Peptides against a protein of PDB entry 6RO1. Designs and how they scored, part 31

Target 1, 216 residues: chain A of PDB entry 6RO1
Amino acid sequence: LGKEIEEYIHKPKYCLPFLQPGRLVKVKNEGDDFGWGVVVNFSKKSNVKPNSGELDPLYVVEVLLRCSKESLKNSATEAAKPAKPDEKGEMQVVPVLVHLLSAISSVRLYIPKDLRPVDNRQSVLKSIQEVQKRFPDGIPLLDPIDDMGIQDQGLKKVIQKVEAFEHRMYSHPLHNDPNLETVYTLCEKKAQIAIDIKSAKRELKKARTVLQMDEL

## One batch from the design tools (peptide; aimed at target 1 Q20 R23 S106 Y110)

Design b2_p18_6_s3 (made by RFdiffusion4, then SolubleMPNN; from b2_p18_6, 7 letters changed)
Fold by OpenDDE base, seed 1:
Structure b2_p18_6_s3 (fold): chain B 216 residues (1-216), chain A 18 residues (1-18)
Amino acid sequence: as target 1 above (216 residues)
Amino acid sequence: MLSEYEIVNGKKLEEELK
């Protein structure tokens, strides 16, 4: 269910209006999970389909991401790689195809105007980490229906299924049926994004104020 | 540098540029 939601939110048709500078987004490229990064800007690239000659525009978003130090050495030839869990990493502006956005947050950071200095880029990492501390249940996500205005019936059905599932989980104590627990665990993993969206909605109702973070 | 963030929800880029 979570993957199905991602299939909607990463489409340029839906997400482009929400890719403002400072918007928190989650980036995943195949097996590489960059986690949360910050939108710097986006651009439209002209692309021509090789077989039909039809114009198929590509959208590239520049995202400030935590990258491994190895990515800095091979930046000319190799794609950026996410920082390892045990390393600090370095924040780099990485061009990302829009379809690689796995999540979009309701949170927008104020970012330095000049991202050329390493210290300015690293300050953004500190800001992300502070936001994460403020939201222990996860960074708030945009609601695909209420916030993004997606009217697709397929998405609505997915959301309804998630809501129904959550309601059942909370209203009925998981009967001590080990088989049922396994099914619920699998469904929960699949619906993790939807759960995160609901959690985000609750937090958004509470936190409409600009939070000044402590001076870093 | 004061790290600030705001919760902007579904505000669109076009609305901010106006």
Scores: peptide ipSAE 0.328, ipTM 0.841, DockQ to the pose 0.499
OpenDDE base, seeds 2, 3, 4, 5: peptide ipSAE 0.178, 0.345, 0.330, 0.286; ipTM 0.694, 0.844, 0.835, 0.810; seeds 3, 4 fail the geometry check

Design b2_p18_6_s4 (made by RFdiffusion4, then SolubleMPNN; from b2_p18_6, 7 letters changed)
Fold by OpenDDE base, seed 1:
Structure b2_p18_6_s4 (fold): chain B 216 residues (1-216), chain A 18 residues (1-18)
Amino acid sequence: as target 1 above (216 residues)
Amino acid sequence: MLSEYEIVTGESLEKEKA
């Protein structure tokens, strides 16, 4: 179900309006999970499909990602690799195909204007880590329907199935099957994350309103 | 300094932080 939602979210027709500088995005390339990074910019590249001659525009997003130091030493020809769990890593601006975005956050960071200095890039990592601390249940996601305006009936059916499953899960405490309890605990955690995202969105909207009122 | 962040659910105009 999560993967099915991802297939809609990463489509340029839906996500491009939300790829503003500072937007938190999650990047995954095959087996490489970069985790949360920050959008710097995006570009449209002309691509011609070799077989049809049709113009198939490629969308490339430059994302500030936590990369391994080892991948930085290797020539410009090797793909950046994510930092190892025990590694500090280094924040690098990596060109990423838009379809490699696995999640888009409702959070947008303020980023330094000049990302050439290492210290400026590393400051963004500290910002991401601070956001992660504020959202222990996970960084808030854009709602694909309410926030992104996706009207696709396939997506609506997927979401309805998720909601119906969540509702059934909460209404019928699965008493007796330990295997169901594990699935339910995972789904409860996911649903709690979604609720906490919605509550955190409301609180931050309130906090922003309060901060704007205190600056007035 | 806590890096400021916004929750932006729409097409936000680039607030150029001056």
Scores: peptide ipSAE 0.270, ipTM 0.703, DockQ to the pose 0.364
OpenDDE base, seeds 2, 3, 4, 5: peptide ipSAE 0.260, 0.268, 0.262, 0.262; ipTM 0.704, 0.711, 0.704, 0.695; seed 2 fails the geometry check

Design b2_p18_7 (made by RFdiffusion4)
Pose (drawn by RFdiffusion4):
Structure b2_p18_7 (pose): chain A 194 residues (1-46, 58-67, 79-216), chain P 18 residues (1-18)
Amino acid sequence: LGKEIEEYIHKPKYCLPFLQPGRLVKVKNEGDDFGWGVVVNFSKKSLYVVEVLLRCAAKPAKPDEKGEMQVVPVLVHLLSAISSVRLYIPKDLRPVDNRQSVLKSIQEVQKRFPDGIPLLDPIDDMGIQDQGLKKVIQKVEAFEHRMYSHPLHNDPNLETVYTLCEKKAQIAIDIKSAKRELKKARTVLQMDEL
Amino acid sequence: KLLGEVYKGKEVVEKLYT
């Protein structure tokens, strides 16, 4: 569901109007993410590209690392979430100290909103009048309710058990696909003709 | 000092201070 919502937000017809300088944006590509960042401007490429400050062809910052902000151009279809907040940015972002200042400014924004950095309502704000997105958002609130209600959500060992579950789940996916092709390969093809 | 602004769509709803 989360990825489905991103696809609606990826549509440039809907998200480009809200990519004003200083907008907070979360970016993820093929798995790894850079946390949150701030946009500077955007333009066409070759698809659209926006230059965003992120924590880090570079890779994202690790959890233990304090991080160093760097501006990088990214494709618009790599934005996972967009916030209602537009934090102020310096005019000349060339200096390193200013880049750190922005990192500290966002650290303060995250504090002013411990419930999470507010996101744009894709309907009330972004204007996605598509009916499919309605049923998606409904399933999200319902499954989030199911998640926090699960006895394991609070358990500190949840991440330890969740990984063993993830591994055991992937092995099972292989067995399924492997058996699928096996049932095909093992099949005699010309028996219906006969 | 001004930190930033919160928008509802294109409208400014709240200003944030340091």

Design b2_p18_7_s1 (made by RFdiffusion4, then SolubleMPNN; from b2_p18_7 with K1M L2K K10T K15E)
Fold by OpenDDE base, seed 2:
Structure b2_p18_7_s1 (fold): chain B 216 residues (1-216), chain A 18 residues (1-18)
Amino acid sequence: as target 1 above (216 residues)
Amino acid sequence: MKLGEVYKGTEVVEELYT
């Protein structure tokens, strides 16, 4: 269910209006969970689908993420890696494909105007940690319907299922309702988006290692 | 100091301070 909601919220048509500087976002690349980062900016890149010749714009968001110090040394050739649990890490501005956003917060931080100094970047980590202390149950998410205005009937059905499941879980803790099956059909639409991203790679490779762009 | 803002949609509903 959470993954199904993710399939909607990370779509550019829905999330772009909310990717303002300072917006808290979660970034996940396969097994690499960066946790909460902060949007610095986003860019639209022109991309042409190789099979259709259709313009399929690629959206890259620059996100300030806690990265391992080791990944910084190889940042020109290797994708950024998240800081190890026991590592302090270093906050770095990482170009991320928008579909790697696993969550978008209702919170926007005030960020330093100049993120070139390490101290300014590390100050943002302190700000994230302060927000986490204020929200012990987790950093608040944008509501995909009420905040993001998503009108997709598929999402409404997913949310209704989540609410029904939560209501059942709170009212009757023992009913495993197997209605997870409708989750799988939404995963197929994700596969189509992944194919479209493969073509966009060629133009973006010229300037910066974009997260997941080398793996595509 | 100002830490951030909490939004509902595009509207600020809460200000966060350090």
Scores: peptide ipSAE 0.630, ipTM 0.958, DockQ to the pose 0.831
OpenDDE base, seeds 1, 3, 4, 5: peptide ipSAE 0.628, 0.617, 0.621, 0.617; ipTM 0.959, 0.957, 0.958, 0.957

Design b2_p18_7_s2 (made by RFdiffusion4, then SolubleMPNN; from b2_p18_7 with K1M K10T K15E)
Fold by OpenDDE base, seed 5:
Structure b2_p18_7_s2 (fold): chain B 216 residues (1-216), chain A 18 residues (1-18)
Amino acid sequence: as target 1 above (216 residues)
Amino acid sequence: MLLGEVYKGTEVVEELYT
């Protein structure tokens, strides 16, 4: 269910208006979970689909992410890796394909104007940690309907199923919901969007060591 | 000090302070 919502919210037509500087976003690339980072800026790159000649624009968001210090040593050739749980890590500005955004927060941080100094980047990590303390149940998400204005009937059906599932989990924690079958049909529509996302990944890997574009 | 802002759509609904 959460992954089906993700397939809507990371679409450029929905999320780009909300990718302002300071916006909190979650970044996930395959097995690498960077957790919460902060949007610095975004850019549109013109791309041509090699098979159709159609313009398929690539959207890159620069996100300040907590990275392992080990991955930074090879930053010219290797993609950034998330900081290990036991590691302090370092905040780095990482170019991320928009489809790697797993969540978008309703929160925007005030960020330093100059992110070149390490201390300014590390101050943003302190700000993220302070926001996490203010929201013990988790950093608040943008509502895909009320905040993002998504009118897609497929999304509305996903949300209704999430709400019904959550309501059942909270009201009856021990009851196996037999309506698991209706969750599977929504997972199939998610798989199709994931394929379209994969194709956009291949073209940007040619241009920058963006977070792993290899699964094409 | 102002830490950030919480939005509903495009409207600021809450200010976060340190």
Scores: peptide ipSAE 0.596, ipTM 0.953, DockQ to the pose 0.868
OpenDDE base, seeds 1, 2, 3, 4: peptide ipSAE 0.593, 0.592, 0.579, 0.327; ipTM 0.953, 0.953, 0.950, 0.816

Design b2_p18_7_s3 (made by RFdiffusion4, then SolubleMPNN; from b2_p18_7, 7 letters changed)
Fold by OpenDDE base, seed 1:
Structure b2_p18_7_s3 (fold): chain B 216 residues (1-216), chain A 18 residues (1-18)
Amino acid sequence: as target 1 above (216 residues)
Amino acid sequence: MKLGDVYRGTELVEELYT
């Protein structure tokens, strides 16, 4: 469901009006999750479809992202990588294809005019962290219908399914379905049995090693 | 100091300050 919503919001026809400087956006590239970054600017690139000769414009957004320090060393030859969880990382301006935007916030940050100094870029990370503290339930998202004006019936059906699922999840606290409790208890028991089998195998291996030492 | 702005659509609805 979340992924289906992402397929709408990252389309240029919907998101471009909201890609102003300072807009908070999430960036994902395959297995790389950069988390929240800040839009610096966007550009339209001319692209020609190889088979039809038709103009298919590519949209590139420059996003200030928290990158690994390793990304700085290989910036000429390798794509930027997200900072590791335990790494401070460094904020870098990264050119991103618009379809890699996984979320768009209702929040726009005030950003330094000059992002060339490292300290100015790192100040934006502090600003993102401050926004995250103010929104403990998560940074607010643009509503795809009310804020972005998406009229697609497919999206409306997705939203209705999400709302119906959330309503069922909250109206039926997991505590009242004895079948769900049984499945969770069975999963926990299976996990515990797997741990116990591993521990018993380790003890048997230790006991065999001791038995082999007494026979030598 | 001004931190940012919160929008509904294109309308500014809230200002965030540090």
Scores: peptide ipSAE 0.605, ipTM 0.956, DockQ to the pose 0.748
OpenDDE base, seeds 2, 3, 4, 5: peptide ipSAE 0.580, 0.577, 0.590, 0.567; ipTM 0.951, 0.952, 0.954, 0.950

Design b2_p18_7_s4 (made by RFdiffusion4, then SolubleMPNN; from b2_p18_7, 5 letters changed)
Fold by OpenDDE base, seed 4:
Structure b2_p18_7_s4 (fold): chain B 216 residues (1-216), chain A 18 residues (1-18)
Amino acid sequence: as target 1 above (216 residues)
Amino acid sequence: MKLGDVYKGTEVVEELYT
C-alpha cells in the first residue's frame, strides 16, 4: 500500500510542480535511506531510448541530503551514501532521479542563497531537525489527491483500501501482522497531514484576521 | 526568524518561525 502510493507521487507528471527550492523530500535509493532532504533545483535532461529513438526525458532533482563523511571522501568516484545513525554527517547537494523520491512534504524551508559554504549547508540540517521537532508524529506530507491533484482511479482504490484497513485495525487488536507497521505509518501520516492542514488553515485564518484588524 | 512555509497544494496555509 505505501509503496503503491509512492509509485504515483514520484511520477514527474505529478511531482514536478511541487519540486520548488526548499521543498522537503524523502530520498531512498535501494537500501540507502537518506531520510528527509531539501530540494535545491531540478532539471529535465533529454534522453533517447536505446533501440527505439523515442524521447525518454530524465528528470534530475538536486537535493541537499545528509551524507556520510566517508562517502564524501570518495565523492569523485562513488555515489553518496546516507549518514550512519550515530554519525552527524555532512549536508551535500546530490543529484537524484525523481523516481527515488519516496515522499514529498507540504513544508518548504527557507534555504541560504549560497550553499557552497559547509556552514550554510549544515544550517539547513538544523532547519530540518527543527521541523521534525514541531511534527513529532512525522513531517507532514502533500496529500496525493487534495494537494497534488492526482485523479488516477488506481490511487483512489489504494487509498480506499488503506482507509478500510485502518478502520479494521482500530476495531481489532493490532498484535501480529508485520506489514501493519508500514500501512499504519502511512495511515498515521495521512491522518496527521489532514490534522496539520486543518491546524494550518486555522492559524492562517487567525493571522489574516489579525492583519485585517491592524488595517482597520 | 522564518523557518519555512506549510502548503496546501500551491497555497501557503501556515508560516513556520524559529
Scores: peptide ipSAE 0.572, ipTM 0.951, DockQ to the pose 0.671
OpenDDE base, seeds 1, 2, 3, 5: peptide ipSAE 0.034, 0.021, 0.027, 0.031; ipTM 0.606, 0.585, 0.593, 0.623; seeds 1, 3 fail the geometry check

Design b2_p18_8 (made by RFdiffusion4)
Pose (drawn by RFdiffusion4):
Structure b2_p18_8 (pose): chain A 194 residues (1-46, 58-67, 79-216), chain P 18 residues (1-18)
Amino acid sequence: LGKEIEEYIHKPKYCLPFLQPGRLVKVKNEGDDFGWGVVVNFSKKSLYVVEVLLRCAAKPAKPDEKGEMQVVPVLVHLLSAISSVRLYIPKDLRPVDNRQSVLKSIQEVQKRFPDGIPLLDPIDDMGIQDQGLKKVIQKVEAFEHRMYSHPLHNDPNLETVYTLCEKKAQIAIDIKSAKRELKKARTVLQMDEL
Amino acid sequence: PELDYDKVGEFVIDKKPI
């Protein structure tokens, strides 16, 4: 569901109007993410590209690392979430100290909103009048309710058990696909004709 | 709201398109 919502937000017809300088954006590509960042401007490429400060062809910052902000161009279809907040940015972003200042400004925004950095309502704000998105948002609130209600959500060992479950789940996916092709390969193809 | 480059560390909650 989360990815499905991103796809609606990826549509440039809907998200480009809200990519004003200083907008907070979360970006993820093929798995790894950079946390949150701020946009500077956007233009066409070659698809659309926006230049965003992120924590880090570079890779994202690790959890233990304090991080160093760097501006990088990214494709618009790599934005996972867009916030209601537009934090102020310096005019000349070339200095390192200003880049660190922006990192500290976001650290203060995250504090002013411990419930999470507010996101744009894709309907009330972004204007996605599509009916499919309605049923998606409904399933999200319902499944989030199911998640926090699960006895394991609070358990500190949840991440330890969740990984063993993820591993056991992937092995099972292989067995399913492997058996699927086996049932096909093992099949005699011309028996219906006979 | 317009952007202010002299007030780094401040922000607005803006839901208006360009």

Design b2_p18_8_s1 (made by RFdiffusion4, then SolubleMPNN; from b2_p18_8, 5 letters changed)
Fold by OpenDDE base, seed 4:
Structure b2_p18_8_s1 (fold): chain B 216 residues (1-216), chain A 18 residues (1-18)
Amino acid sequence: as target 1 above (216 residues)
Amino acid sequence: PELDYSKVGEYVIDREPL
């Protein structure tokens, strides 16, 4: 269910107006969860589909993300990797394809103008951590309908199914429904299949993005 | 709204598009 919503919100036609500087966004690339980062800017890159000659614009958002120090050594040749849980990491401006945004927050941070100094980048991590402390139930999200203006009937049907599932989950004590383990395992399998389809689509796009990042 | 860089470290709830 949450992944079905993600497939709407990460579409450029919906999310681009909300990718203002300072916007909190969650970035996930296959198995790599970067967690919450901050939008610095976005750019539209002209891309020609090699097989059709059709113009397929690529949208790249520069996001300040907590990266592993190991990924920084190879930053010219290798994609950035998230900091390990026990690692301090370093905040880096990472070019991210817009479809890798897993969540968009209603929160915007005031960020330093100059992100070249390490101290300025690390100050933003402190600000993210302060926001996380103020929202113990999680960083607030943009509403896909009310805030983002998504009129797609498919999304409305997904939300209605989420609400009906949540209502059933709260109205029936979860501990006694033997179908809950089957629903959780089916939701986990559907979630895993959705990850695998998304990873396969991302590998196909990464092969295209690495080729376009090495040519830039 | 344009970011007021004098408020670095603060945040706002902003639900509006550009």
Scores: peptide ipSAE 0.548, ipTM 0.911, DockQ to the pose 0.743
OpenDDE base, seeds 1, 2, 3, 5: peptide ipSAE 0.537, 0.541, 0.542, 0.536; ipTM 0.896, 0.902, 0.906, 0.910

Design b2_p18_8_s2 (made by RFdiffusion4, then SolubleMPNN; from b2_p18_8, 7 letters changed)
Fold by OpenDDE base, seed 4:
Structure b2_p18_8_s2 (fold): chain B 216 residues (1-216), chain A 18 residues (1-18)
Amino acid sequence: as target 1 above (216 residues)
Amino acid sequence: PPIDYSKVGEYVIDRTPL
């Protein structure tokens, strides 16, 4: 369910108007979860589809992300990697394909004008951490319908299913519905199938993203 | 809204498109 919402939110036609500088976004590249970062800017790149010659515009958002210091040494040849949980890491401006945005927050930070100094970039991490403290239940998201204006009936049906599932999960004590194990196994199987489809789409996109990150 | 660099470190709840 959450992943089905992501498939709408990360579409350029919906998310681009909300990718203003300072917007908090979550970035996830395959197994690499960068967590919350901050939008710096975005650009439209002309891409020619290799098989059709059709212009398929790529949208690249520059996101300030907490990266591993090890990945920064190879930043000219290797994709940035997220900081390890126990690592302090370093904030870097990373070019990210818009479809790698897993969430978009209603929060916008006021960011330094110059992000070239390390101290200015690290100050933004401190600001993200302060926002996280202000929202103990999690950083607030943009509403895909009310805020983002997504009128897609497929999304409305997904949300209705989420709400109906949440309502059932809260109205029935978790311990007594024998369908909960079946729903958990079906949700785990659907989550696993969605992970596998997303992994397979990501492996197909990795071949594209590695090619495009090497050209960036 | 435009970025106000005088407010660095602050945040706003902004649900508006560009």
Scores: peptide ipSAE 0.541, ipTM 0.895, DockQ to the pose 0.747
OpenDDE base, seeds 1, 2, 3, 5: peptide ipSAE 0.540, 0.539, 0.535, 0.535; ipTM 0.892, 0.895, 0.892, 0.889

Design b2_p18_8_s3 (made by RFdiffusion4, then SolubleMPNN; from b2_p18_8, 7 letters changed)
Fold by OpenDDE base, seed 4:
Structure b2_p18_8_s3 (fold): chain B 216 residues (1-216), chain A 18 residues (1-18)
Amino acid sequence: as target 1 above (216 residues)
Amino acid sequence: PEIDYSKVGKYVIDREPL
């Protein structure tokens, strides 16, 4: 269901008008979840399909993403990799194909005009973290129908199925659907991962505060 | 160059297309 909605929102005809500078977007590439990044700009690339000669335009969005420091050493030969949860990482401008956008936020950040300095890029990570603190239930998404104007009947049917599933999930006593235990275990794992990330961030903040106190 | 931290965490809710 969530993946079926993603298949609509990442289509260039729907998402391109919302890829303004500062827009929060979530980027996933196969098994790599970069999490939330910030749109810098986008470009249309002319692509010619080798087998049909048809012009198939590729849309590339430059997104400021938190990358592993290891992937940056090999950036000339290897694709950028997401920073590990415990890693500080480094914010880099990464060219991303538009179909790799897994979510688009209603939030637009103020960003530095010059993103060449590392400090300016890292300031954007601080901004993302401050926004995440303000939205404890998650960064707000654009509504695919009301905000993005998607009129596709297939999407409306997907949303109706989600709503009907949610209604059944809330109307049935939690005890009897084995699929509910899987969704709850996934929600509890996600909540536990969010708690563990909060705890690891608190420990890292304590460790940094201790390191800053030992340097004073 | 001093990072203008005054902009850190400043955002708008923008639901409008370009």
Scores: peptide ipSAE 0.495, ipTM 0.869, DockQ to the pose 0.318
OpenDDE base, seeds 1, 2, 3, 5: peptide ipSAE 0.481, 0.478, 0.140, 0.466; ipTM 0.860, 0.853, 0.662, 0.846

Design b2_p18_8_s4 (made by RFdiffusion4, then SolubleMPNN; from b2_p18_8, 7 letters changed)
Fold by OpenDDE base, seed 4:
Structure b2_p18_8_s4 (fold): chain B 216 residues (1-216), chain A 18 residues (1-18)
Amino acid sequence: as target 1 above (216 residues)
Amino acid sequence: SPLDYEKVGEYVIDREPL
């Protein structure tokens, strides 16, 4: 269910107005979860579909992300990798396709004007960690309907299903409903299938984006 | 603007589009 919401919020027509500098966003690329990062800027790249000649604009958001030190050594040839849980990592400005945004927060950070110094980039990690301490139940999200203005009836039906599921989950003790494990397993399977469809679409787009990013 | 301050952990709740 949360992944079905993600398929709406990451659409450029909905999320671009909310990609202001300092916006907290969650970035996930296939199996790589970068966690929370901070929007620096975004750009529209002109893309022509090679087979149709149709203009399909690509939206790239520069996000300050916690990266592994190993990925920095190969940054010219390899995609950035998330820091390991036990690693300090380093904050890097990473160009991210907008469809890789898994969440958008209502929080906007104040960020340094110059992100070239390592210390300025690392100060933003401290700011993210401070915000996480202030929100023990998790960093607040933009409401897809009330904040983002998404009028899609498909999304409203997804939300109604989430609410009805949550209501059933809270009204029935989690331990005694064999349907809850089945629904969790089905939600995890549907979640995994949505990841796999998204990863396959991302591989097709990455092959285009790596080719277009290496040509830029 | 969120770009104006180098203060650690300062933030705003902003639900508005550009």
Scores: peptide ipSAE 0.505, ipTM 0.845, DockQ to the pose 0.652
OpenDDE base, seeds 1, 2, 3, 5: peptide ipSAE 0.504, 0.502, 0.485, 0.498; ipTM 0.845, 0.846, 0.809, 0.844

## One batch from the design tools (peptide; aimed at target 1 V107)

Design b2_p19_1 (made by RFdiffusion4)
Pose (drawn by RFdiffusion4):
Structure b2_p19_1 (pose): chain A 194 residues (1-46, 58-67, 79-216), chain P 19 residues (1-19)
Amino acid sequence: LGKEIEEYIHKPKYCLPFLQPGRLVKVKNEGDDFGWGVVVNFSKKSLYVVEVLLRCAAKPAKPDEKGEMQVVPVLVHLLSAISSVRLYIPKDLRPVDNRQSVLKSIQEVQKRFPDGIPLLDPIDDMGIQDQGLKKVIQKVEAFEHRMYSHPLHNDPNLETVYTLCEKKAQIAIDIKSAKRELKKARTVLQMDEL
Amino acid sequence: VEPHFKASQLTKEKDIIIE
């Protein structure tokens, strides 16, 4: 569901109008993410590209690392979420100290909103009048309710058990696909003719 | 463990300007 919502938000017809300088954006590509960042501007490429400050062809910052902000161009279809907040940015972003200042400014925004950095309502704000997105958002709030209700959500060992579950779940996916091709390969093809 | 997207963070506001 989360990824499905992102696809609606990826549509440039819907998200480009809200990519004003200083907008907070979360970016993820093929798995790894850079946390949150701030946009500077955007233009076409070659698809659209926006230059965004992120925590880090570079890779994202690790959890233990304090991080160092760097501006990088990214494709628009790599934005996972868009916030309602537009934090002020310096005019000349070339200095390192200013880049750290922006990192500190967002640290203060995250504090002003411990419930989470507010996101744009894709309908009330972004204007996605598509009916499929309605049923998606409904399933999200329902499954979130199911998640926080699960006895395991509060358990500190949840991440320890969740990983063993994820491993055991992937092994099972292999068995399924492996058996699927086996039932095919083992099949005699010309028996219906006969 | 948290979801990739949280509906509780949706707002009806377009702009929250912070200096």

Design b2_p19_1_s1 (made by RFdiffusion4, then SolubleMPNN; from b2_p19_1, 8 letters changed)
Fold by OpenDDE base, seed 3:
Structure b2_p19_1_s1 (fold): chain B 216 residues (1-216), chain A 19 residues (1-19)
Amino acid sequence: as target 1 above (216 residues)
Amino acid sequence: VKPEFDASRLTKESLIDIK
C-alpha cells in the first residue's frame, strides 16, 4: 500500500510543484537508502525516445544528501552512496531522477544560498537532525489528496483501503498487542503534531501576512 | 556576513512551508 502511494507521488505531474528549494524529501535508489535530504533545485532535460522520436522530458532534482566519504572520492566514476549508519558522512548535492523520491515532506527548510562550503552543507544536516528530533514518530509527509491535490481515483481507492485497514487494525479488540497502543499513540501524536503544524503554519502565514502588510 | 543558518534557530519560522 505505501509503495502504491509512492507510484503516484513520484510522478512529475504531481510532485514538481512541491520540489521547491528547502523541501525535505526521501531518496532511495534500488538498495541504497539515503534517507531524508533537502531539495536544492530541479531541472527539466529534453529526452528523445529513440524508437518514437517523441519528447519524453526527464526531470532531475538536485538533492543535498548524506553521502559516504568513500563514494565522493570516486564520484567521477561511481554514483554517490549513502553514508553508513556508523559513519558521519558528508552532505553533497546529488542529481536525482524524480522517480527516485520515495517521500515528500510537508516540511520546507531555509538553506544557505552558497552550498559550496562544506560547513554550509553540514549545517543543513544539523537542521534535518533537529527536524527529526521534533518529529520522533517520523517527519510529516505531504498529504497526496489534501496537500498535493491528486485527483486520481486509483489513489483515492488505495488511501481508502489504508484508512479502512488502519481503522480495522485500531478497532480490532484482539490487537491487545502492546505495540498497537504504541502505534496508535504514535499515530495520534503524529496526527496531533500534523494538526499543530498546520495550525502553527496558518498562524505563521497569518502573522507573515500581517508583517508583510505592515512593511507595505 | 554569511547568513549563519544556525540549526539551533530552527524555529517554526525556519519552516518556510509546512502544508
Scores: peptide ipSAE 0.040, ipTM 0.664, DockQ to the pose 0.064
OpenDDE base, seeds 1, 2, 4, 5: peptide ipSAE 0.015, 0.007, 0.032, 0.008; ipTM 0.519, 0.519, 0.628, 0.494; seeds 2, 4 fail the geometry check

